# Designs tried in a protein design run: peptides against a protein of PDB entry 3OGK. Part 11

Target 1, 307 residues: chain A of PDB entry 3OGK
Amino acid sequence: ATPDRLSRRFPNLRSLKLKGKPRAAMFNLIPENWGGYVTPWVTEISNNLRQLKSVHFRRMIVSDLDLDRLAKARADDLETLKLDKCSGFTTDGLLSIVTHCRKIKTLLMEESSFSEKDGKWLHELAQHNTSLEVLNFYMTEFAKISPKDLETIARNCRSLVSVKVGDFEILELVGFFKAAANLEEFCGGSLNEDIGMPEKYMNLVFPRKLCRLGLSYMGPNEMPILFPFAAQIRKLDLLYALLETEDHCTLIQKCPNLEVLETRNVIGDRGLEVLAQYCKQLKRLRIERGADEQGMEDEEGLVSQRG

## One batch from the design tools (peptide; aimed at target 1 K85 E111 D167)

Design b1_p10_7_s4 (made by RFdiffusion4, then SolubleMPNN; from b1_p10_7, 7 letters changed)
Fold by OpenDDE base, seed 3:
Structure b1_p10_7_s4 (fold): chain B 307 residues (1-307), chain A 10 residues (1-10)
Amino acid sequence: as target 1 above (307 residues)
Amino acid sequence: TALLEKRLAE
């Protein structure tokens, strides 16, 4: 499809999802100059798609100029922007989006690659947005943003239900969790084991409605912090958890209402058996290969055809 | 997947 054909056929389009580079690009099978630029689409949006509220770019090249043009063209009419595995922009482009799109409800940059200039975009979002429902910069690296801005967002955006972040120290998010009273989903953060303080995270209080969770670097010592509300957990992202097979079994037994599990092959056949036994509402299972799988001492940390 | 591998290696 071309931008001009789309606008002619669907002048009242409200939601647009574009997929650029295929998965083969991950294996360097596609030249860098293959294309996938959003520029012609942004031009078409600006000129002819004046009812567009939702934009989802997946694996596309997005420049700051593209973001600036999109922001100014759609302004407060833009409710959703998803930069899913995109590249080519900086935080200046993000700043333009949040500056001009004051009523944005969903902002996603998951797995996008960008140049970080400053943390102004998150600060601007915190200062002026009250509409945000979903914020997702999972699997990104921001060094210049403040957890205090995230707390401010939680305080001001009462409809905030899903937040996925990078490697914030989880204790710096205590204020965020307290403010995010309606939060149902949280992924990311960073749990850092302290040998001198084994109970460092034991008093961590999560939002009461939290049911979809993925804490990065959660080990067996931190896992018990989930037990008080494990029965209400519906989705677990354990891809970045530091759990062995037996740890998986322990946690899964505590989550009888689990519907979605994402984990590594360390779960093993044993973990899958436990999952089948205790999680009768399971709808989706994702198992990935970890980089450290060969170094794991746990002999059961392999999923075979039996599992 | 690439980010996953990087994160797990750290």
Scores: peptide ipSAE 0.018, ipTM 0.598, DockQ to the pose 0.606
OpenDDE base, seeds 1, 2, 4, 5: peptide ipSAE 0.018, 0.017, 0.018, 0.018; ipTM 0.594, 0.601, 0.621, 0.623

Design b1_p10_8 (made by RFdiffusion4; failed a check: a repeat of another design)
Pose (drawn by RFdiffusion4):
Structure b1_p10_8 (pose): chain A 307 residues (1-307), chain P 10 residues (1-10)
Amino acid sequence: as target 1 above (307 residues)
Amino acid sequence: PLTRRQLFEE
């Protein structure tokens, strides 16, 4: 339908969610220029959806111009913006929204593709934003943003509950973790082990409410930092973990309250067996395909009728 | 080396 039709039928929308490209686009089957331009919708928002406080764009083309317009038109009223698997914008667009939308509660760019010119958008949040509840740039290449800015955000945003990040060294986030007192969910980061420091981590202060998490590149040697509070973990994202079938079993075994598990097929039939009696409350399971070229990651990394 | 995103896209 046209944006005109939407605003005529529902002039007082508080929350809008638009999807664009077909699901196939998540698998590189849809041309990049196929469509899903968000622009007519943002123009319609400017003129006729004057009550909108939350926008979620999914698999859509979003430009800097369009986000500059959205930020100016909705300003302090924009409580939540989700750029979900979108493309076509840059850090100029992010900066525009974080400077004009001073009360953003939830900001999300998971799996979006954009051009990164600088890191001022994150710094701008760190300097002025107090209301942030959820910040999410989970599956994203950011090379110019400072972990110091993220720590500062944690110090200023009492209601920060959920943060998902890119390839930050976990050690750089120690300050962030101490400051994020209310943090219930963390995903991302980078666990980079060097033989030089056999106990490079073991001294992580995780927020005492963290129960939904996934540490990227986590290996068997760093896996134990989860054991002190594994009884509390309700969601686990081992999708980007570097741990073998055997290690999965040992960790899954320690999470009796786990309700959500996402992982690669490395979990193996053996891992599913473990999951079968230790985690009776499991509600959602997703086994993504792993490295399927040079053996199934190990000789147990195949799930079957047994699992 | 490749980043997590680059690995994902491959």

Design b1_p10_8_s1 (made by RFdiffusion4, then SolubleMPNN; from b1_p10_8, 7 letters changed)
Fold by OpenDDE base, seed 5:
Structure b1_p10_8_s1 (fold): chain B 307 residues (1-307), chain A 10 residues (1-10)
Amino acid sequence: as target 1 above (307 residues)
Amino acid sequence: GLSRVELAKL
């Protein structure tokens, strides 16, 4: 498809999703000449798609100039921007988006590769946005953003319902969780085991409406922090949890209302049996094979044809 | 007309 053909056919387009060529690996491995540039589409958006409020780029090359042009063209009319597994931009591009699109409701950079210059984009978002509903930079590497800005966003954005982040220390997000009164979904963070302080996370207070959760590096020692609200959990992401088969069984038994589970092959046939027994509302199951989870069909921690 | 379009081929 061509940009010009799209605008001629759908001049009143409100939502656009573009998918680039599939890649086995996205982070820093996308060829610069693969042809998946958003530039011609951004030009068309700017000129001819004046009602466009939602943009989703998936596996595309996106430059800072593209983001700047998009930001200025749509301004406060832009409600959703998803840079899904994209590359080619820096945090300067993100700064332009949040500076000009002050009524943005959804901002996603999940699994995108970028150059981080500073944390100004998140600070600017915190200072001026009150509309944000979804913030997602899950599986990204930001080192220069401040958890204080996340807290400010939570305080100012009363409709904030979903936040997915990178490897923030969870204890740095205490203020964020306290402020995010309407938060329903949280993914990411970093739980860091401390042998000398095994219960350092036990006093974490989560938002009362939290029902979709994925805590990175959660082990069996941290897992009990979920137990007070396990019955209200509807979606659980255990892909980056450090749980063994037995831990999965323990947690699953406490989540009778679970609708979506994402986990690794470590759940095993036993975990699947427990899941079937206790989670009667389950609608979606995703099992990924971990790099170290190879073995024979009858081995514990492996899903076989039995499961 | 369509208000939402998903394009896979660029």
Scores: peptide ipSAE 0.037, ipTM 0.633, DockQ to the pose 0.022
OpenDDE base, seeds 1, 2, 3, 4: peptide ipSAE 0.028, 0.033, 0.026, 0.034; ipTM 0.618, 0.646, 0.611, 0.645; seeds 2, 3, 4 fail the geometry check

Design b1_p10_8_s2 (made by RFdiffusion4, then SolubleMPNN; from b1_p10_8, 8 letters changed)
Fold by OpenDDE base, seed 1:
Structure b1_p10_8_s2 (fold): chain B 307 residues (1-307), chain A 10 residues (1-10)
Amino acid sequence: as target 1 above (307 residues)
Amino acid sequence: GPSRVELARA
């Protein structure tokens, strides 16, 4: 398929998802000469896909010019932009998107690689957007954005329900959590152990509706901050938590309503047994091999055919 | 026609 063929066949297309790497069944959908670049698609969107409100690029090359063209072409009609594991752009491209697409509801850059010039894009988003529902730059490296802008977004976007961020110090997000009254999902942040202040995070107040959570670098000392609302947790992302097998068992027992768990091999067969025993509503389980599990010979920290 | 399309590169 080519961009022009798509627009001719589906002129009323509202949602487009482009993958740079196809599944086996989707092989050869895009001509080779288009490669992984979104440029020809953005051109077609600009010219002929006037009803397109959702764009998802996965593993694509996206330039600032592409983003600028897309932003200007769709403007306030663009409700969703997902740059999923994309590359080739800078924060200038993001600035263009948030400047022109003032009613965007979903903005995702999860696992994308980019050049960070400044934090203006998040500031612009904070100053003008009231529509945002999902903001996701999980597993990215933004060093120049302000947690105050994130707080402003939470204050202004009453429909904000899911926020995934990079390595913000979690205590800098206190204002954000207070403002994000309808937040259901939060992932990321950074928990930094302080041996001189073990209670550093114990007074952290989470949004009342929070039920999907993944705190980066959460260890067993920080884990108790979840206990007051563990019964309402539906999804846990423990991929970047610093929990051992026993910690997993402890936490899982407190989450009887857990539906989705993402964790590392450290959960072990024992953790899986506990999961099966206590989490009867579990729908999805992801177990990833972490770097710390590579070469692990400890049976307690390994998942086998038994688990 | 469909309002949602998923395309992938070879």
Scores: peptide ipSAE 0.041, ipTM 0.714, DockQ to the pose 0.052
OpenDDE base, seeds 2, 3, 4, 5: peptide ipSAE 0.034, 0.027, 0.025, 0.028; ipTM 0.694, 0.621, 0.598, 0.625; seed 2 fails the geometry check

Design b1_p10_8_s3 (made by RFdiffusion4, then SolubleMPNN; from b1_p10_8, 8 letters changed)
Fold by OpenDDE base, seed 5:
Structure b1_p10_8_s3 (fold): chain B 307 residues (1-307), chain A 10 residues (1-10)
Amino acid sequence: as target 1 above (307 residues)
Amino acid sequence: SKSLVELAKE
């Protein structure tokens, strides 16, 4: 489909999702002429899709100019922007979005690749937005953004329910968790094991409504921090956890209300048996091969045809 | 990454 054909057919379109071509590498391997650029779509949005409030670009090339044009064209009417596995922009483009779209509710950059210039975009968002419900830059590499701005967002955005972040040290997010009173979902962060201080994270206080969780680098020593509210957990992302098969079994047994599990092959047949036994509400299961698990035939942490 | 197994009931 072409942008012009879409706008002519659906002039009152409120939600648009565009998908680029699947590729082995999401970064810098997009052929220039396959239609993977959002530019013509942004032009069409600006001119002819004046009711558009939700935009989702998946695996597309997005420039700062595209983001700036989109931001100015939609302004406070833009409620959702998802840059899902996109590339080609910098944090300047993000700054434009948050500067002009003051009522944005969902901002997603999950698995996008970008050039980080500064942390101003998150600061600007923190200073002016009170509408944010979903913030997601999961599996991204930000080094210049401030946890303090995230805390400010949590304080000011009372409808904030889902936050997914990169590798923030989890202890730097204590203020954020305290402020995010309505948070239901959190993914990301970084748990850094300290053999000399095994209790480093034991006093971490999570938002009371938290029920969807994925803590990066969570090992068996950190896992107990979930136990006080494990029965409340509905979704668990263990893809980036450092749990072995037995650890999976231990945690799963404590999550009888689990509806969604995402994990690695390390769960094994044993973990799947435990899952089937204890998690009767399970609706979705995703198992990925870990890099370390590829090609190992005789490991206990493998899912066989029995599972 | 490609999922080894993905089950969805809903």
Scores: peptide ipSAE 0.042, ipTM 0.700, DockQ to the pose 0.043
OpenDDE base, seeds 1, 2, 3, 4: peptide ipSAE 0.038, 0.037, 0.039, 0.039; ipTM 0.703, 0.694, 0.699, 0.703

Design b1_p10_8_s4 (made by RFdiffusion4, then SolubleMPNN; from b1_p10_8, 5 letters changed)
Fold by OpenDDE base, seed 1:
Structure b1_p10_8_s4 (fold): chain B 307 residues (1-307), chain A 10 residues (1-10)
Amino acid sequence: as target 1 above (307 residues)
Amino acid sequence: GLSRVQLARE
């Protein structure tokens, strides 16, 4: 099936998710000759899907031209854009999105591969957006964006509840955390061990509502910064933490309200036992293999206790 | 009609 068939069938579509690879999907309407390119879909969105406010591209090829067309076509009607594991664009495309879609609430580029030209897109977002609720460029390599812009976003977007970032030094985000009064979820950052300053992170002040957390490169020396609010933690992302089995046990024991845990197989059987003992509200467990282990990319073990 | 659609590539 073709994009035009979709628009004819569902002219009032508000949310579209396209996957570049086969998944359990309701519709398989991407012709083979179009491969994983979003271009034909963006054309159709521009012409016929006038109520579309949410777009999710997963594992698609997205060009700057595609983003520009989408931005201009949907403008302030676009509330959600997720470039999930996409490729083919640059920060110029992102700039177009934030320039034209000034009421965007969710902007995601998690695990996308792109060419970084500058940090203007985040600056533009900071200068003009007050609607943002979710910002996610987790597991990306932005080097030219400013933590000051992130702070500005937090100050201006009072509904901001979830922010996932790349390798910002956590201390550079102090202003951000102070401004993000309603933040419930934070992932990413960079904790950098400093032998000369072992307590450099101990005075970090996190948003009061923070309950979903994943600090990159958090080791056992940094882990205690979570202890004051560990009881309110509902979700932990430990995939990029530097915790051993015993560290997992220590942390998990302090998180009795944990609902979601994502970690590596380093948790071991012992960690799982502790998890079962102390985390009675656990709904989802994701265990990935370590990076040095053989296996398929994105292979994981999943346990769900949702009833 | 449907307001949300998930599509996959063949």
Scores: peptide ipSAE 0.027, ipTM 0.594, DockQ to the pose 0.054
OpenDDE base, seeds 2, 3, 4, 5: peptide ipSAE 0.037, 0.019, 0.026, 0.015; ipTM 0.641, 0.601, 0.636, 0.602; seed 2 fails the geometry check

## One batch from the design tools (peptide; aimed at target 1 R286 R289 A291 E297)

Design b1_p11_1 (made by RFdiffusion4)
Pose (drawn by RFdiffusion4):
Structure b1_p11_1 (pose): chain A 307 residues (1-307), chain P 11 residues (1-11)
Amino acid sequence: as target 1 above (307 residues)
Amino acid sequence: EFELGEKVIPL
């Protein structure tokens, strides 16, 4: 339908969600220029959806121009913006929205592709934003943003509940974790072990409500930092973990309240057996495919009828 | 909810 039709039928929308490219685009089957341009929709938002407080674009093309217009037109009213698997914008667009939308509660760019010219957008949030509840750049290449800015955001945003990040060194986020007193969900970061520091981590202060998490590149040697509060974990994202079938069993075994598990097939039939009696409350399970070229990551990393 | 995903995620 045309944007005109949407605004005529529903002039007082508070919340809008638009999907563009077919699902196949998540698997590199759809041309990049196929469509899903968000621009006519932003123009319609400017003129006729004057009540909109939340926008979620999924698999759509989003330009800097169209985000500059959205930010100016909705300004302090934009409580939530989700750029979900979108492309076609840069950090100029992010900066535009974080400077004009001073009351953003939820900002999300998971799996989006954009050009990173600088890190001022995150710094701008750190300097002025107090209302942020959820910040999510989970699956994203950011090389110019400072972990100091993220820590500062945690110090200023008393309602921060959920943050998902890129390849920040976890050790650089120690300050962030102490400051994020209300943090219930954390995903991302980078656990980089060096033989030099056998106990490089073990001294992590995780927020005392963290119950939905996934630490990237987590190996067997760093896995134990979760044991002190594993009874509390309700959601686990081992999708980007570097741990073997045996290690999965040991960790899954310690999470009797786990309701959501996402993992690669390394979980193995053996891991599913463990999951079968320790985690009776499990509601959602997703077993993604792993490195399927040189053996199934190990000789148990195959799930079957047994599992 | 159970699902075998289609996405391949190499190391």

Design b1_p11_1_s1 (made by RFdiffusion4, then SolubleMPNN; from b1_p11_1, 3 letters changed)
Fold by OpenDDE base, seed 4:
Parts: sequence; C-alpha cells; structure tokens
Structure b1_p11_1_s1 (fold): chain B 307 residues (1-307), chain A 11 residues (1-11)
Amino acid sequence: as target 1 above (307 residues)
Amino acid sequence: SFELGERVIPR
C-alpha cells in the first residue's frame, strides 16, 4: 500500500500500523538506511488522515522532523504513538511529540535506537500530561531521564496501568511505585547485587494491582521480593532475569495463576515440567535462546523436544 | 489455547 492510496480508501482511518524492515534486520543483515522511511506516511497523515488517533511504526526510520510534523498535525487528537524498534530520531523528536500531543495515552519506543540529547521529553510529559495509560521505553538506553519525572507521571496520570522502562535502579523507583496506584504492569529497572547490603530490595513495595512483571537482572537473592504477590502474577518476563533452572522452578511453583511466561532456554525441560504441573492457566510461553547459552553444554539448562 | 514461541536473541 502507498500513503496516497490509503488515505483515498480510508479517509476516516483511526488506527495505522506500518512495518518497514523484516526481522532479518535484527541480525545486522540489512543496512540501517535500508527502506522504511515514515516521511511519506507522515505527510499523508498530516494532510489527509485527520481522524487518525493511533500510529504504530515498526522497524521504520523516523526522523525528528517526521515526529515534529506528526505531533503538530495530530496534536491532542493523537492518543497512541508506538515507535517499535525504530531508529533515526533523537530525544528532540520525542520532546516535540509530548509537547504537542498532551492527551497522548500510549507512548511506546521499545527497542528503538536513538540519540539521547537530554531528558526534557520525559520532564515535559510529567509536567503536562494527565491522560497517559501506557508508557514503554523498554530495552532502550536513556541515561539523562529522571526517575522523579516518572514519579510525577504516576501521580498525575491516574489511569496509568502499564510502564516499561530501561535500566533505572529499582530503588530510585520507590516513589514511582507508591504513586502508581493503578499500575498492573511493570517491566525493566535494574536490580544490582550488593554484597554489603544483601537485603536492600526486601522492603520494596509494589503497586497492589501489579500482575504483569519483568524485573531486569533479578537474581535468586532478589526473587523473594515477588513471593508475597506471586499468586496474583499473570505474566512474567524473565528474559533479562539472572535465574537458573532451579530458580525458575521455585518461582513458577509460586505463580499458579500465570498465563504468560517469557524466558530463556535456561528454563530447561525441568522448568517446563514444573510449569505444566503448577500453571494450569498458562496461555502463552515464549522461550528465547541467548548467545551465551549456545555454548553451555549444561544439559539441565536446555529445552529439548521432550520439554 | 496454548501458544509456544521461540526466538533467538542476538548478542
């Protein structure tokens, strides 16, 4: 489909999803500048798709100019923007989006690559938005944003239900968790082992409705922080957890209402057996193979055709 | 319904 054909056929389109690069791009098989520019689509959106509320770009090249044009064209009518595994923009583009689209409900930039200039975009979002329901910059590298702005967002956005972040120290998010009373999903953060303070995370208080969770770098020493509410967990993302097979078994046994599990091959056949035994409501299982696991002849940490 | 997915993470 071409942009002009789309607008002519669907002038009242409310939701648009575009896919640019194939999955092969993840393996560096496709040059970064290979096709998938959003520019012609943004032009068409600006001119002819005046009812568009939701935009999802997947594996597209997005410039700051594209984001600025989109922001100004849709303004407060834009409710959803997903930059899913996109590249080519900076935080200035994000700033334009949050400045002009003050009623945005979903903002996603998961796995996108960008140049970080400052943390102003998150600050602006915190200062002016009260509509946000979903914020997702999971698997991104923001070093200049403030956890205080995230806390402010939680305080101001009463409908905030899902937040996925990068490598914030989890203790810096204590205020955020206290403010995010309706939060159901959290992914990301960073748990850092401290030999001098082995229990530094034990007093971490999570939102009461939290049921979808993925804590980055969670090891067996930190895992017990989930036990008080493990029975209400419906989705676990253990892709970036530092859990071995036995740790998986321990946690899974405590999550009888688990519906979705995402993990690495380290779960092994044993972990899958435990999963089948204890998680009768399981709907989806995702297993990923890490590069570090390909060389480990650890028979216990591999999922075979028998798991 | 049960869905099983496998993906390779390039490091």
Scores: peptide ipSAE 0.024, ipTM 0.678, DockQ to the pose 0.400
OpenDDE base, seeds 1, 2, 3, 5: peptide ipSAE 0.024, 0.023, 0.022, 0.022; ipTM 0.688, 0.664, 0.675, 0.669

Design b1_p11_1_s2 (made by RFdiffusion4, then SolubleMPNN; from b1_p11_1, 3 letters changed)
Fold by OpenDDE base, seed 5:
Structure b1_p11_1_s2 (fold): chain B 307 residues (1-307), chain A 11 residues (1-11)
Amino acid sequence: as target 1 above (307 residues)
Amino acid sequence: MFELGERVIPR
């Protein structure tokens, strides 16, 4: 479909999701310049889709100019922006979005590749937004943003229910977790083992409503921090956890209300058996075969046709 | 080669 044909058919469109590059792009099977630019769509949105509240770009090329145009065109009417696996923009584009769209409820940049200039976009969001419900920059490489701004967002946005972040040291997020009283979902952060301080994370206090969780680099030593509320966990993202098969079994047994599990092949047939035994509410299972599992023919960490 | 398996367990 062309942008102009869309607007003519649906002038009152409220939600738009565009998919650019095929999944094959993730495997470098398509040229970088294959296309998937949002520019013609942003132009059409700006000119003709005046009721649009939600925009989702997936695997598209997005420039700062595109974001600036979108931001100014939709302003406080923009409630959702998802830059899902997008590229081509910088944090200046994000700054424009949060500056002009002060009532945005969902802001997602998950798995997007961008040039980071500064942390101003998150600061601006923290200073002026009170509407945010979902913030997701999971699997991104922000290094210049402040955990204090995230804390401020949590304090000011009482409807904040889902936050997914990059590799913040989890202890820097203590203030955020204390402020995020209504948070139901958290993914990301970074758990860093310290042989000299094995219990450095044991006093970490999570939001009381937290039930969807994925802590990056969580190993068996850190895993016990989940045990006090494991029974209320409904979704686990273990893709970036450092858990072996037996660790999976231990954790799964403590999560009888688990509905969604995302993990790696390391769960093995043993872990799947335990999952089937203890997690009767399971609705979705995602298993990825990581590159790290290539070559460890350890029979215990492979999901076979039996599992 | 990353293989992604998604299983939706039907209710």
Scores: peptide ipSAE 0.025, ipTM 0.575, DockQ to the pose 0.130
OpenDDE base, seeds 1, 2, 3, 4: peptide ipSAE 0.022, 0.022, 0.024, 0.024; ipTM 0.653, 0.653, 0.651, 0.647

Design b1_p11_1_s3 (made by RFdiffusion4, then SolubleMPNN; from b1_p11_1, 3 letters changed)
Fold by OpenDDE base, seed 4:
Structure b1_p11_1_s3 (fold): chain B 307 residues (1-307), chain A 11 residues (1-11)
Amino acid sequence: as target 1 above (307 residues)
Amino acid sequence: EFELGERVLPR
């Protein structure tokens, strides 16, 4: 489809999802300059799609200029922006979005590659937004944003239900979790093992409604922090957890209401058997192949044809 | 529903 054809057919379009680079890009088989620029689409949105409130770009090249144009064109009418596995922008582009789109409800940058200039975009969001429901910069590398701004967002955005972040130390998010009273989903953070302080995370208090969870680098020593509310967990993202097969079995047994599991091949046939036994409400299972699994001699950590 | 992962996990 071309931008002009879309606008002519659907002048009252409210939601747009564009997919650029093919899946082969994930394997570095597609040059960065292959195409998939959002520029012509942003131009069309700005000129002809005046009712558009939701934009989802997947695997596209997005410049700061594109984001600035989009932000100014849609302003407070923009409710959803998803930059899903996109590249080509900096945090200046994000700043433009949050500055002009003050009523944005969903902001996603999951797995996007960008140049980080500063943390102003998150600060601006924290200072002016009260509408945010979903914030997702999972699997991104922000080093200049502040956990305090995340806490402010939680305090100001009463409808905040899903937050996915990068590698924030979980202990820095204590204030965030306390403020995020309606949070149902959290992914990311960083659990850092400390041999000298094995229980440093045991006093973490999670939001009462939390039922979708994925803690990065969670090992078997940290896993018990989930046990008090494991029965209410409906979705687990264990992709970046540091759990072995037995650890998976232990956790799964405690999650009888699990509906969605995302994990690595390390779950093994044994973990799948346990899953089938204890998780009768399971609707979706996603298994990814880990890079470390090619070298794991542990036969139990592989999903075979039986699994 | 069973889904095979599409992500290349970092080494």
Scores: peptide ipSAE 0.036, ipTM 0.717, DockQ to the pose 0.615
OpenDDE base, seeds 1, 2, 3, 5: peptide ipSAE 0.035, 0.032, 0.034, 0.033; ipTM 0.722, 0.710, 0.724, 0.712

Design b1_p11_1_s4 (made by RFdiffusion4, then SolubleMPNN; from b1_p11_1, 4 letters changed)
Fold by OpenDDE base, seed 4:
Formats: C-alpha cells, structure tokens, sequence
Structure b1_p11_1_s4 (fold): chain B 307 residues (1-307), chain A 11 residues (1-11)
C-alpha cells in the first residue's frame, strides 16, 4: 500500500500499523538502507489522517525529523506510539513526541535501536503527562534516564498498568513500585547477584495487582521474591531469566494460574511436563532458542520433539 | 486455544 492510497481510502483512520523490514533484518541479512522509511507515511499522516490516534511502526527507519513532524501534526490527539524494533532516531525525537503529545497513553520503543543524547525525554514525560497507561522501552539501552522520573510517572499517571524497562537496578525501582499502585505488568530491570548480600532483594515490594512479570537476570536465588504472589501470576517472561530446568519447574509449580509463558529451550521436556501438570489455564507458550544453548551441556535443558 | 510459538534468537 502507498500512503496516499491509504488516506484516500480511509480518511477517518484511527489506527495505523506499518511493517517495514522483514524478520531477516534481525539477523543482519538486510542492508541498513534497504528501505522501510516512515517519512512518506508521516507526511501523509500529517496532511490527511487527522483522526489518527494510534501509530505502530515495526522494523522501520524513523528519524528525529519524522518524530517531530508526527508529534506536531497529531499533538494531544496521539494516544499511542509504538516504535517496535525501529532504528534511526535519537532521544531528541522522543523528546519531541513527549513534549507535543502530552496526552499519550501508550509509548513503546521495545527492541528499538537509537542514539541516546540525554534523559530529557523521560523527564519531560514525568513532568507533564498524567494519561500514560503503557510505557515500554524493554530490550533497549538507556543509560541517561533516571529511575526518579519513572517514579514520578507512576505517581502522576494513575492509569499506568504496564511498564517495561531496560537494565535499571531493581532496588532503584523501589519508589516506582510503591507509587505504581495499579501496575499489572512489569518487565525488565536488572537483578545483580551479590555473594556478600544474598538476600538484598527479599524485601522488594511489588504492586498488589502485578500479574504479568519478566525480571531480567533473575536467578534461582532471587526467584523466591515471586513466591508470595506466584498464585496471581498470569504471564511470565523468562527469556532473560537465569533459570535452569529445575528452577523453571520450581517456579511453574507455584503459578497455577499461569496463562502465558515466554521462555527459552532451557525449560526442557521436564519443564513442559510440569507446566502441563500444574498450569491448566495456559493459553500461550513461547519458547526461544538461544545460540549459546547449543553449548550448554545440560541434556535436560533441551526441548525435544517429545516435549 | 493453546498456542505454541518458537523463535530463534539472533547470535
């Protein structure tokens, strides 16, 4: 489809999802300049799609100029922006979005690659937004943003229900979790094992409604922090957990209401058997194979054709 | 409905 054909056919379009580069781009099989630029689409949105509230770009090249144009064109009418596995922008583009789109409800940058200039975009969002429901920069590398701004967002955005972040130390998010009273989903953070402080995370208090969770680098020593509320967990993302097959079995047994599991092949046939036994409400299972898992000698950590 | 998904992670 071309941008002009879309606007002529659907002048009252409220939601747009565009897919650029094929999945092969994830494996560096597609040149960076292959295309998938959002520019012609942003131009069309700005000129002719005046009712557009939701924009989802997937695997597209997005410049700061594109984001600035989109932000100014849609302003407070923009409720959802998803930059899903996009590239080509900096945090200046994000700053433009949050500056002009003060009523944005969903902001996603999951798995996007960008140049980080500063943390101003998150600060601006924290200072001026009260509408945010979903914030997702999972699997991104932000080093210049502040956990304090995330806490401020939680305090100001009472409808905030889903937050996915990068590698924040979980202990820096204590204030965030306390403020995020309606949070149902959290993914990301960083659990850092400390031999000198084996229980440093045991006093971590999660939001009472939390039922979808994925803690990065969670090992078997940290896993017990989930046990008090494991029965209310409906979704687990264990892709970046440091759990072996037995650890998976232990956790799964404590999650009888699990509906969605995302994990690696380390779950093994044994973990799948335990899952089938204890998780009768399971609706979706996603297993990913890591490159390094071929080298893990643990024969039990493989999903076979039997599993 | 049960859905099984598999994905290969990039090296």
Amino acid sequence: as target 1 above (307 residues)
Amino acid sequence: MFELGERVLPR
Scores: peptide ipSAE 0.026, ipTM 0.657, DockQ to the pose 0.397
OpenDDE base, seeds 1, 2, 3, 5: peptide ipSAE 0.023, 0.023, 0.023, 0.023; ipTM 0.666, 0.660, 0.666, 0.597

